# Designs tried in a protein design run: peptides against a protein of PDB entry 2YKT. Part 9

Target 1, 231 residues: chain A of PDB entry 2YKT
Amino acid sequence: SRSEEMHRLTENVYKTIMEQFNPSLRNFIAMGKNYEKALAGVTYAAKGYFDALVKMGELASESQGSKELGDVLFQMAEVHRQIQNQLEEMLKSFHNELLTQLEQKVELDSRYLSAALKKYQTEQRSKGDALDKCQAELKKLRKKSQGSKNPQKYSDKELQYIDAISNKQGELENYVSDGYKTALTEERRRFCFLVEKQCAVAKNSAAYHSKGKELLAQKLPLWQQACADPS

## One batch from the design tools (peptide; aimed at target 1 R111 Y112 E186)

Design b1_p16_2_s4 (made by RFdiffusion4, then SolubleMPNN; from b1_p16_2, 6 letters changed)
Fold by OpenDDE base, seed 4:
Structure b1_p16_2_s4 (fold): chain B 231 residues (1-231), chain A 16 residues (1-16)
Amino acid sequence: as target 1 above (231 residues)
Amino acid sequence: FDKELQEMEKFLEEVE
């Protein structure tokens, strides 16, 4: 029947979220944590590299013929520090606004979806069983009427069952239809949340790249001329 | 975000 088909579709949406989307989202979070760790590793490694660059700048500042190049090397390290601070801000946002929030939701969502599906199934079954019961009683009544010497005795009761079946059928169809719409909305909401959070990450990433580009564009011409200038 | 979590928790409290 149409209601049975729609019921199967509804259950399949919930199952797809629980068995495909949520496990994939957990993997996405895990990959995000790996990415965060790698970027933190880059930050740490860069600190060591630019600290060593500062040491070279100190040596230049102590030299007789390369003193001005010390300031250039210090500026290079300082620009790196500013870029690194922007990266750390981006990573903090990536952790707090994406990974943590997704992790909290996916953990709760396993329980939520199970409960939501169970509630839907229970109510759907209840309505279905009530309909089946009325249909069975009507069938019994019709058999009794056919075997009776006075079939007219059962006519009013037959009409009552027909009306009850019609109403229960309509209620079941509406409930299942609404259930399907709800399930699709639940699925869409989860994808939308992911998209929105990823947009925030993209915005923060763009800010990091923009700041780095700006700082380097400002200083790089100066640094490129440092060795060409007479001492 | 917090509102959505609260709504989910409220639902669970009602059905569990």
Scores: peptide ipSAE 0.202, ipTM 0.842, DockQ to the pose 0.860
OpenDDE base, seeds 1, 2, 3, 5: peptide ipSAE 0.198, 0.201, 0.192, 0.198; ipTM 0.839, 0.841, 0.835, 0.841

## One batch from the design tools (peptide; aimed at target 1 L108 E186 F193)

Design b1_p17_1 (made by RFdiffusion4)
Pose (drawn by RFdiffusion4):
Structure b1_p17_1 (pose): chain A 225 residues (1-144, 151-231), chain P 17 residues (1-17)
Amino acid sequence: SRSEEMHRLTENVYKTIMEQFNPSLRNFIAMGKNYEKALAGVTYAAKGYFDALVKMGELASESQGSKELGDVLFQMAEVHRQIQNQLEEMLKSFHNELLTQLEQKVELDSRYLSAALKKYQTEQRSKGDALDKCQAELKKLRKKPQKYSDKELQYIDAISNKQGELENYVSDGYKTALTEERRRFCFLVEKQCAVAKNSAAYHSKGKELLAQKLPLWQQACADPS
Amino acid sequence: EEELEELEEQLEEIEEA
């Protein structure tokens, strides 16, 4: 009987994956694509900014008394080129290693989940029907206490076998369904961890490039008196 | 059954990638 409760829980897990998880994953992929389209806009504009900044650096390089300021502006643009490309690195860890792999898995999953739930429902019903029939045959013999005919005993053995088979099938089906859910959340967490490692390398690169150059830049227009 | 097993193997390959 708890078996029937477990049977409904299992159907519910497959339904949750097909109707909640995968659609939300479709939405997450769409947000990720918008995010990358936006990140491309920033990388492009950062280019225009830094070229405009190099132009100022060229002007200061050609003047009397401000040449070193020209060097400071060159170095600012250069630091940004090095930071940006550590960012483009985190960006491709986003496209090839996250968005593409999520899209690939979710594409195949529709058919896989529809088929797995269906196979489970058919197998569980077939085992239930065979058990009910064996029990009906036995009830017929028994109707027309510590005594059992040869045939009654054979039915009792068969019912015991099929009941054990049905309960194991439902028990294993539930464990499998929870595992299918967890594998999908684990893959999502893993793809996010990978993008996060590249975000850490990007931010670490920025901290050290600036920690190196920033004091010299702050000194360039200090009072020499 | 064979189709389901093939889809399961393809999904495992994507997860291992």
Fold by OpenDDE base, seed 1:
Structure b1_p17_1 (fold): chain B 231 residues (1-231), chain A 17 residues (1-17)
Amino acid sequence: as target 1 above (231 residues)
Amino acid sequence: EEELEELEEQLEEIEEA
């Protein structure tokens, strides 16, 4: 029946979220944590590299003929420090605004969806059973009427059952239809949440890249001329 | 039902944060 088909669709939406979306989201979170760790590793490795660059700058500053180049090397290291600070800020946001929130949500969501599905199933079954009962009673009544010498005595009761069946059928169909819409909304809101949080990360990432570009663009011409203009 | 309501509230809090 139409109601049965829609019921199956509704259940399938919940099952898809629980069995496909949520596990995939957990994996996404795990991959995010790995990515965060790798970026932290980059930060650490970069520090070592630019600390070594500072050492080269110190040597230049101690030289008789290359003192001004020491300042250039120090500036290069300083720009790096500023870029790295921006990266760290981005990483904090990535962790706190995306990963933590997704993790909290996914842990609760399994229980929520299970409860929601159960509630729907219970009510759907209740309405279905009530309908089936009325249909069965009508069938019994019709059998009695066919075997009776006075079938007309059952006519009013037959009409009552027909009306009851019609009403219960309508109620069931409406309930299942609403259930399906609700399920689809539940699915959509989860994707939307992910998109919104990822947008926040993207904004922070853009700020990081912009800052780096700005700092380097400002200083690079100066650094490129340093050797051509000896002091 | 009470459990469902509590879970709904908790999820809503996360989504609005």
Scores: peptide ipSAE 0.240, ipTM 0.839, DockQ to the pose 0.922
OpenDDE base, seeds 2, 3, 4, 5: peptide ipSAE 0.218, 0.231, 0.033, 0.239; ipTM 0.835, 0.834, 0.579, 0.839

Design b1_p17_1_s1 (made by RFdiffusion4, then SolubleMPNN; from b1_p17_1, 7 letters changed)
Fold by OpenDDE base, seed 2:
Structure b1_p17_1_s1 (fold): chain B 231 residues (1-231), chain A 17 residues (1-17)
Amino acid sequence: as target 1 above (231 residues)
Amino acid sequence: DEELEELKKQLDEIYAS
């Protein structure tokens, strides 16, 4: 029946969220944590590299003929420090605004969706069983009426069951239909949340990239000219 | 039902963050 088909669709939406979306989201979070760790590693390695560059700058500053190049090397290291600070801010956002919130959500969501599906199934079954019972009683009544010498005795009761069946059928159909709409809304809400959190991360990433681009664009011409200038 | 409502509330708080 249409109701049964809609019921199956509803259950499939919940099952898809629980068995496909949420596990995939957990994997997404795990991959995000790996990415975060790698970027933290970059930060650490970069610090060592540019600290070593500063040392080279110190040597230049102590030289007789290359003092100005010391300043250039210091500027290079300083620009890196600023870029790295932006990266750290981005990572903080990535962790706190995306990963942590998604992790909290996905853990709660497993319990919620299980309970929501169970509630839906219980109520759907209850309504279905009530309908089936009325249908069975009508069938029983009709059989009794057909075997009776006074069928008119059962006419009013038959009409009552017909009305009850119609009402219960309509109620079941509406409930299942609403259930399906609710399930689709739940699914969409989860995707929207992911998109929104990813947008926040993207904004912070854009800030990091912009800052780096601006700083390097400003200084690179100066640095490129440094060796051409007379000592 | 009570547990469901509580979980829903907690999730709604996360969604609103």
Scores: peptide ipSAE 0.377, ipTM 0.898, DockQ to the pose 0.944
OpenDDE base, seeds 1, 3, 4, 5: peptide ipSAE 0.370, 0.368, 0.373, 0.372; ipTM 0.897, 0.894, 0.897, 0.896

Design b1_p17_1_s2 (made by RFdiffusion4, then SolubleMPNN; from b1_p17_1, 6 letters changed)
Fold by OpenDDE base, seed 2:
Structure b1_p17_1_s2 (fold): chain B 231 residues (1-231), chain A 17 residues (1-17)
Amino acid sequence: as target 1 above (231 residues)
Amino acid sequence: DEELEELKEKLDEIEKK
């Protein structure tokens, strides 16, 4: 029936969120944490590299013929420090605005969806059972009427059951239909949240890349000319 | 029903951040 089909669709939406979306989201969060860790590793490794570059700058500054190149090397290290600071800010946002919030949501969502599905199933079954009961009673009444010497005795009651069945059928159909719409809305809400948080990450990432581009674009011409200039 | 509403509220709070 239409209501049965819609009911199956509704349950499938909840099951898809619970069994496909949420596990995938958990994996997404895990991969995000791995990515964050790797970037933190880059930060640490970069520090060592540019500290070593500073040492080279110090040696240049102590030299008789390469003193000005010391400043260049120091500038290179400083620009890197600024870029790295921007990366760290991006990582903080990545952690706090995306990963933490998604982790909190996915944990709560398992319980929420289970409860929501259970509520829907319970009410759907209740309405279905009530309908079935009325249908059964009507059938019983009709059998009784057919065997009676006075069928007219049951005519009013039959009409009452017919009306009740019609109303309960309509109520069940509406409930299941609304349930399906609600389920789809719940699914969409979760995807929207993910998209919105990814947009925030993208914005912060863009800021990181922009800052790096700006700093390097400003200084690189100067650094490229340094060896051509006399001391 | 009460638990469901509580969980819904908590989820909504996270989305408002």
Scores: peptide ipSAE 0.326, ipTM 0.878, DockQ to the pose 0.946
OpenDDE base, seeds 1, 3, 4, 5: peptide ipSAE 0.320, 0.320, 0.323, 0.323; ipTM 0.876, 0.875, 0.877, 0.877

Design b1_p17_1_s3 (made by RFdiffusion4, then SolubleMPNN; from b1_p17_1, 8 letters changed)
Fold by OpenDDE base, seed 4:
Structure b1_p17_1_s3 (fold): chain B 231 residues (1-231), chain A 17 residues (1-17)
Amino acid sequence: as target 1 above (231 residues)
Amino acid sequence: DEELKKLEEELKKIYES
């Protein structure tokens, strides 16, 4: 029946979220944590590299013929520090605004969706069973009427069952239809949430890249000319 | 269902964050 098909579709939406989307989201979070860890590793490694650059700057500052190049090397390290600070802010946002929130959501969502699906199934079954019962009773009544010497005795009761069946069928169809719409809305909400959180990350990433570009664009011409200037 | 209601409220907070 139409209602049965719609019911199956509704269940399939919930199952898709629970069995496909949520596990994939968990994997996404895990990959995000790995990415975060790698970026933190880059930060640490970069610190060592630029600390070593500072040491080279110190040596230049102590030299007789390269003193001004010491300042250049220090500036290079300082610009890196500023860029790194911006990266750290981006990483904090990445962790707090994306990973943490998604992790909290997906954990709760497993329980929620299970309960929601169960509630829907229980109510759908209840309505279906009530309908089936009325249909069965009508069938029994009709059989009894056909074997009766006075079929008119059952006419009012037959009408009552017909009306009850009609009402219950309509109620079931509406319930299942609304259930399907709700399920689709739930699915869409989850994708939208992911998109929105990823947009926030993208904005923060853009800010990091912009700041780095600005700082380097300001200083790079000066650094490039340093060796051309007489000592 | 009180459990479902609780979960709904908790999820609502996350979605609105």
Scores: peptide ipSAE 0.225, ipTM 0.851, DockQ to the pose 0.898
OpenDDE base, seeds 1, 2, 3, 5: peptide ipSAE 0.208, 0.213, 0.220, 0.210; ipTM 0.841, 0.846, 0.847, 0.845

Design b1_p17_1_s4 (made by RFdiffusion4, then SolubleMPNN; from b1_p17_1, 5 letters changed)
Fold by OpenDDE base, seed 5:
Formats: sequence, C-alpha cells, structure tokens
Structure b1_p17_1_s4 (fold): chain B 231 residues (1-231), chain A 17 residues (1-17)
Amino acid sequence: as target 1 above (231 residues)
Amino acid sequence: DEELEELEKKLEEIEAK
C-alpha cells in the first residue's frame, strides 16, 4: 500500500543516517585529526628550517660586507614565525570548533536517532494495528449480516466501521507522510551542520592565507632589492 | 519521550555554537 511504501522509505532514511552517515562522519573526524597532526608536524619542521636561516643571518651580521643582508634574513625568519603563529591559531580553531563539536554531536546523535526511530515505529504500528482491527471487525460484521434474515439490523454499525476505517486510513497516511518529511529534514539538518562547520574552517583558512599574503607582499620587494643595493 | 527530548535539547545546544 501507499502507506506501507512510505513507511519503508521513512525507516530507510533513518537507517541511512545511522548506518552510513554517522560512521562516515566518525571517519571524517578521524581524518581531520590526522590532518591536524600533520600540519602540526609541518609547523615543527618549518621551525627548524627557519632557525637555521636565522643562523645564516647571524653570520651575515658578523661579516664586514654583508651586514644589511643579516637583517633581511632575520626579517624573513620573523615573517615566517608570524605566519606559523597564524597557522597554529587556525589549528586550534579547527580542533575546538570543528572536531570537538562533531565528536560531541555524533556521539549523541546515535542515541537520538534510535529513540526517534523507535517513537515513529511505535506510533506507526499503533495506528496500523487500530486500522487492521477495524477492518477485521467490519469483515466479521458483513459475514454476520449476510447470514442474517434481518441484515438491516447491522446497517448502522457497518456504516460506523466504514467511517472509522476511512478516518484511520487517512490518519495513518498523514502520519507516515509527515514522518517521511521529518526524516528527510533530519538528514538535511546533519549535512547542513557539516557544511556550516566547514564554512567556519574555510573562513579561518582564508584568514591564515590572507595574513601570510599581506606579510610577504609587504616585505618581498625590500628583500628583492637588498643585493642590488650594496653597502 | 523524556530521553528523546533531552537528547534533542543537547543536540540543539551543540548546533547553536
């Protein structure tokens, strides 16, 4: 029946969220943690590289003919330090605003969806059983009427059951239809949350890149001319 | 039903951040 098909569709939406979306989201979180760790590793490795650059700057500063180039090398290292500080801030935000919140949500969501599905199933079954009961009673009444010498005795009761069946059928169809819409909304809600959190990450990333671009754009012309302007 | 409502509230709190 139409209601049965819609019921199956509704259950499938909940099952898809529980069995496909949430596990995939857990994996996404795990991959995010790996990515965070790798970026932290990059920051550490970069520190070693630019510390070595500072050492080269110290040597230039100690020279007689290249002192000004020492300052250039120090500035290069300092700009890198500032860029890395921005990266670290972005990573903190990435951890606290995305990963932690997704972890908290996905943990609660399993329990929520189970309870929501159970509530829907219980009510759907209750309405279905009530409908089936009325249909069965009508069938019994009709059999009794056909065997009676006075079928008119049962006419009013038959009409009552017909009306009850019609009402219960409509109620069941509406309930299941609403259930399906609710399930789809729940699915969309979860994707929207992910998109919104990724937008926050994108904004933080953009800020990091912008800061780096600004710092480098400001200093690069100065650094490029340093060798052309001998002391 | 009470458990469901509590879980809904907790989820909404996370989503509001």
Scores: peptide ipSAE 0.332, ipTM 0.885, DockQ to the pose 0.940
OpenDDE base, seeds 1, 2, 3, 4: peptide ipSAE 0.324, 0.331, 0.332, 0.328; ipTM 0.883, 0.886, 0.885, 0.885

Design b1_p17_2 (made by RFdiffusion4)
Pose (drawn by RFdiffusion4):
Structure b1_p17_2 (pose): chain A 225 residues (1-144, 151-231), chain P 17 residues (1-17)
Amino acid sequence: SRSEEMHRLTENVYKTIMEQFNPSLRNFIAMGKNYEKALAGVTYAAKGYFDALVKMGELASESQGSKELGDVLFQMAEVHRQIQNQLEEMLKSFHNELLTQLEQKVELDSRYLSAALKKYQTEQRSKGDALDKCQAELKKLRKKPQKYSDKELQYIDAISNKQGELENYVSDGYKTALTEERRRFCFLVEKQCAVAKNSAAYHSKGKELLAQKLPLWQQACADPS
Amino acid sequence: FEEELEEMKEETEELEA
């Protein structure tokens, strides 16, 4: 009887994956695409900014008394080129290693989940029907205490076998369904961890490039007196 | 990862059969 409770829980897990998780995953992929489209806009505009900044650096390079300021502005643009390309690296860890792989899995999953739930429902129903029939045949013999005919015993053995088979099938089906859910959350967490490692390398690169150059830049217009 | 996708396709075919 707890078996029937477990049977409904299992159907519910498959339904939750097909109607909640995968659609939310479709939405997450869409937000990720928008995010990358936006990140591309920033990388492009950062280019215009830094070229405008190099132009100022060229002007200071050609002047009397401000040449070193020209060098400082060159170095600012250069630091940003090096930071940006550590960012473009985190960006491709986003496209090829996260968005693409998520799209690829969710595409195949619709058929896979529809088929797995259906196979499970058919197998569980077929085992339940065979058990009910064996039990009906036995009730017929028994109707027309510590005594059992040869045939009654054979039915009792068969009912015991099929009941054990049905309960194991429902028990294993539930474990499998929870595992299917967990594998989808695990893959999502893994893809996010990978993008996160690259965000750590990007931010670490920025800290050190700036920790190196920033004091010299702050000195460039200090009072020499 | 490509191997996992191929396994998913094979399992799907087996389940539909």
Fold by OpenDDE base, seed 2:
Formats: C-alpha cells, sequence, structure tokens
Structure b1_p17_2 (fold): chain B 231 residues (1-231), chain A 17 residues (1-17)
C-alpha cells in the first residue's frame, strides 16, 4: 500500500543516517584529526628549518662582505614565522569549530536517531494495529449480518466501522507522510551543518593563504635583489 | 553551538522518556 511504501522510505532514511552518514562522518572526523596532526608536524619541522636559516643569517651578519645578507635571511625567517602563526590560528579553528563540534554532535546523534526512529515505529505500529482491528471487526460484523434473519440490525454499526476505518486510514497515511518529511528534514539538517562548518574552515584557510601570499609578495622582490646589490 | 547541542540533548531525553 501507499502507507506501507512511505513507511519503508521513512525507515530507510533513518537507517541511512545511522548506518551510512554517521559512520562516514566519524571517519571524516578521524581523517581531519590525522590531517591536523600532519600539519602540526609540518609546523614543528619548519621551525627547525627556519631556526637553522637564522643561524645562517647570524653568520652572514658576522662576515665582512655579506653583512646585509644577514638581514635578508632574518626577514625570510620572520615572514615564515608570521605565515606559520596564521597556520596555527587556522588549525585552532579547524579543531575547535569543526572537528570538536562534529564529534560532539555525531556522538549524541546515535541516541537521538535511535529514539526518534523507535518513537516513529511505535506510533506507526499502534495506528496500523488499530486500523487492522477495526477492519477485522467490520469483517466479523458483516459475517454476522449475512447469517442473520435481520441484517438491518447491524447496518448502523457497519456504517460506524466504515467511518472509523476511513478515519484511521487517513490518520495513518498522514502520520507516515509527516514522518517521512521529518526524516528528510533531519537528514538535510546534518548535511547543512557539515556544509556550514566546512565553509568556516574554508574561510579560515583562505585567510591563511592570503596572508602568506601578501607577505611573500611584499618581500620577495627585495630578497631577489639582495645579491645584485654591492656590499 | 552549545545551545544547539543542549537542545539536541533535551530532545533526545524527551524522545527517550
Amino acid sequence: as target 1 above (231 residues)
Amino acid sequence: FEEELEEMKEETEELEA
């Protein structure tokens, strides 16, 4: 029936969220944590590299013929420090505004969805059973009427059951339809949240890249000329 | 976000009752 089909669709939405979306989201969070860790590793390694560059700058500053190149090397290291600071800010946002929030939601969502699905199933079954009972009673009444010497005795009661069946059928159909809409809304809400959080990450990432581009664009011409200039 | 999370907790509790 239409109601049975819609019921199956509703259950499938909840199952898809619980069995496909949420596990995939957990994996997404895990991959995000791995990515964060790798970037933290880059930060650490970069520190060592640019500290070594500073040492080269110190040596240049102590030289008789390369003194000005010391300042260039120091500037290179300083620009890197600023870029790295921006990366750390981005990572902090990535952790706090995306990963942590998603993790908290996905953990709670298992309980929520289980309870929501159970409530829907219980009420759907209750309405279905009530309908079936009413249909069964009508069938019994009709059998009794057919075997009766006075069928007219049961006419009013038959009409009452017909009306009750019609009403219960309508209620069941409406309930299942609303249940399906609710389930789809729940699914959409989860995707929307993910999209919104990814937009925030993208914005912060753009700021990081912009800052790096700006700093390097400003200084690179100066550094490129340093060796061409006489001491 | 904290408010949204709290609402979700409350809704969960209501559904479980």
Scores: peptide ipSAE 0.208, ipTM 0.848, DockQ to the pose 0.898
OpenDDE base, seeds 1, 3, 4, 5: peptide ipSAE 0.204, 0.201, 0.203, 0.202; ipTM 0.847, 0.844, 0.846, 0.846

Design b1_p17_2_s1 (made by RFdiffusion4, then SolubleMPNN; from b1_p17_2, 5 letters changed)
Fold by OpenDDE base, seed 1:
Structure b1_p17_2_s1 (fold): chain B 231 residues (1-231), chain A 17 residues (1-17)
Amino acid sequence: as target 1 above (231 residues)
Amino acid sequence: FEEELKKLEEETEKLEA
């Protein structure tokens, strides 16, 4: 029946969220943590590299003929420091605004969805059972009427059951339809939450890249000419 | 989610009673 088909669709939405979306989201969070760790590792490794560059700048500053190049090397290291500070800010946001929030939600969501599905199933079954009962009673009544010497005595009651069946069928169909819409809304809000959090990450990432581009664009021409100028 | 979960659990229990 139409209601049975819609019921199956509704249950499938909940099952898809619980069995496909949530496990995939957990994996996404895990991959995000790995990515965060790798970026933190890059930051640490870069610090070592540019600290070594500063040491080269110190040596230049101590020389008789390359003092000005020492300042250039220090500037290069300083620009790096500023870029790294921006990266660290982005990483904090990535952790706090994306990973932590997703992790908190996915942990609770299994229980939530189980309860929501159970509620729907219980009410759907209740309405279905009520409908089946009315249909069964009508069938019994018709059998009695066919075997009776006075079938007209059952006519009013037959009409009442027909009306009751029609009403209960309509109620069931409406309930299942609303249930399906609710399930789809539950699915959509989860994807929307993910999209919104990723947008925040994208904004922070854009700020990081913009800052780096700005700083390097400002200084690179100066650094490129440094060796051409006499000491 | 916690508040919503609690509500759903309570409602489900009522339906099953």
Scores: peptide ipSAE 0.185, ipTM 0.847, DockQ to the pose 0.204
OpenDDE base, seeds 2, 3, 4, 5: peptide ipSAE 0.016, 0.039, 0.022, 0.027; ipTM 0.438, 0.731, 0.548, 0.557; seed 2 fails the geometry check

Design b1_p17_2_s2 (made by RFdiffusion4, then SolubleMPNN; from b1_p17_2, 5 letters changed)
Fold by OpenDDE base, seed 1:
Structure b1_p17_2_s2 (fold): chain B 231 residues (1-231), chain A 17 residues (1-17)
Amino acid sequence: as target 1 above (231 residues)
Amino acid sequence: FQEELEELEEKTKELEA
């Protein structure tokens, strides 16, 4: 029946969220944590590299003929420091505004969806059973009427059951239809949340890249000509 | 976000009752 088909669709939406979306989201979070760790590792490794560059700058500053190049090397290290600070800010946001929030939400969501589906199923079954009962009673009544010498005795009851069946059928169809819409809304809400959080990450990432580009563009011409200038 | 979590928790409790 139409209602049965819609019911199956509704259940499938909930099942897809619970069995496909949520596990995939957990994996996404795990991959995000790995990515965060790797970026933190890059930051740490870069610090060591540019600390070593500073040491080279110190040596240049102590030289008789390369003092000005010491300043250049220090500037290079300083620009790096500023870029790294921006990266750290981005990483904090990535952790706090994306990963942590997703993790907290996904754990609660499993329970919510299970309960929501169960409630829907219970009510759907209740309405279905009530409809089936009325249909069965009508069938019994009709059989009784066919075997009776006075079938008119049952005419009013037959009409009552027909009306009841019609009403219950309509109620069931409406309930299942609303259930399906609700389920789809629940699914969409989850994807939208993910998209919104990713947009925030993207904005922060853009700021990081912009800052780095700006700083390097400002200084690079100066650094490129440093060796051409007499000491 | 915390408010959203609280709301979700409340709704869950209501559904589980």
Scores: peptide ipSAE 0.207, ipTM 0.854, DockQ to the pose 0.908
OpenDDE base, seeds 2, 3, 4, 5: peptide ipSAE 0.206, 0.200, 0.207, 0.204; ipTM 0.854, 0.851, 0.856, 0.854

Design b1_p17_2_s3 (made by RFdiffusion4, then SolubleMPNN; from b1_p17_2, 6 letters changed)
Fold by OpenDDE base, seed 1:
Structure b1_p17_2_s3 (fold): chain B 231 residues (1-231), chain A 17 residues (1-17)
Amino acid sequence: as target 1 above (231 residues)
Amino acid sequence: FEEELQELEEKTKELEE
């Protein structure tokens, strides 16, 4: 029946969230943590590299003929420091506003969805059983009427069952329809949450890249000319 | 976000009763 098919669709939405979406989201979080760790590793490794560059700048500053190049090397290291500060801000947001929040939410969601599905199933079954009962009673009544010497005795009761069946059928269809809409809304809400959090990450990432571009664009021409213009 | 988590927890409890 139409209601049975829609019921199946509703259950499938919940199953898809619980069995596909949530496990995939957990994996996404795990991959995010790995990515965060790698970026932190890059930051640490870069610090060592630019600390070594500063040492080269110190040597230039102590030289008789390359003193001005020491300042250039220090500027290069300073620009790096500014870029890294921006990266650290992005990473904090990535951790606190995306990964942590998703992790906390996914842990609670499994219980919620299980309970929600169970409630839906229980109520759907209850309405279905009530409908089936009325249909069965009508069938029994009709059989009794056909074997009776006075079929008119059962006419009013037959009409009552027909009316009850119609009403219960409508109620079941409406309930299942609403259930399906609710399930789809639950699914969409989860995807929207992910999209919104990822948009925040994207915004912060854009800020990081913009800051780096600005700093380097400002200084690079100066650095490129430094060797051509000895002091 | 903390409010959202609390709401989710409350809804879960209600559904589990």
Scores: peptide ipSAE 0.174, ipTM 0.840, DockQ to the pose 0.911
OpenDDE base, seeds 2, 3, 4, 5: peptide ipSAE 0.174, 0.164, 0.172, 0.167; ipTM 0.840, 0.835, 0.840, 0.839

Design b1_p17_2_s4 (made by RFdiffusion4, then SolubleMPNN; from b1_p17_2, 6 letters changed)
Fold by OpenDDE base, seed 2:
Structure b1_p17_2_s4 (fold): chain B 231 residues (1-231), chain A 17 residues (1-17)
Amino acid sequence: as target 1 above (231 residues)
Amino acid sequence: FQKELEEMERKTRELEA
């Protein structure tokens, strides 16, 4: 029946969220944490590299003929420091605005969805059972009427059951329909949240890249000229 | 976000009651 089909669809939505979406989201979070760790590793390694560059700058500054190149090397290291600071901000946002929030939500979501589905199932069954009961009673009444010497005696009750069945059928259909809409809304909400948080991360990432591009674009011409213009 | 979590928890409790 239409109601049964809609019921199956509703349950499938919840099952999809619980068994497909949420596990996938957990994996997404795990992959994000791995990515974050790798970037943190890059940060640390980069520090060592540019600290070594500073050392080279110090040596240049101590030389008689390459002093100005020392300043260039120091500037390179400084630009790196600024870029790195921006990266750290991005990573902080990545962690706090995406991963942590998703993790917190997904942990709570299991209980929520389980409870929601259970409530829906319970109520759906209750309404279904009530409908079945009325249908059964009508059937019994009709059988009794057929065997009766006075069928008219049961006419009013028959009409009453017919009305009750109609009402309960409508109620069940509406309930299941609403349940389906609710389930779809729940699913959409979760995707929207993911998209929104990912947008925030993207914005911060863009800021990181922009800052780096800006700083390097500003200084690179100067650095490139340093060797061509000896004192 | 914290408010959202709290709301989710509230709803969960209501559903479980």
Scores: peptide ipSAE 0.256, ipTM 0.869, DockQ to the pose 0.948
OpenDDE base, seeds 1, 3, 4, 5: peptide ipSAE 0.252, 0.248, 0.255, 0.254; ipTM 0.868, 0.866, 0.869, 0.869

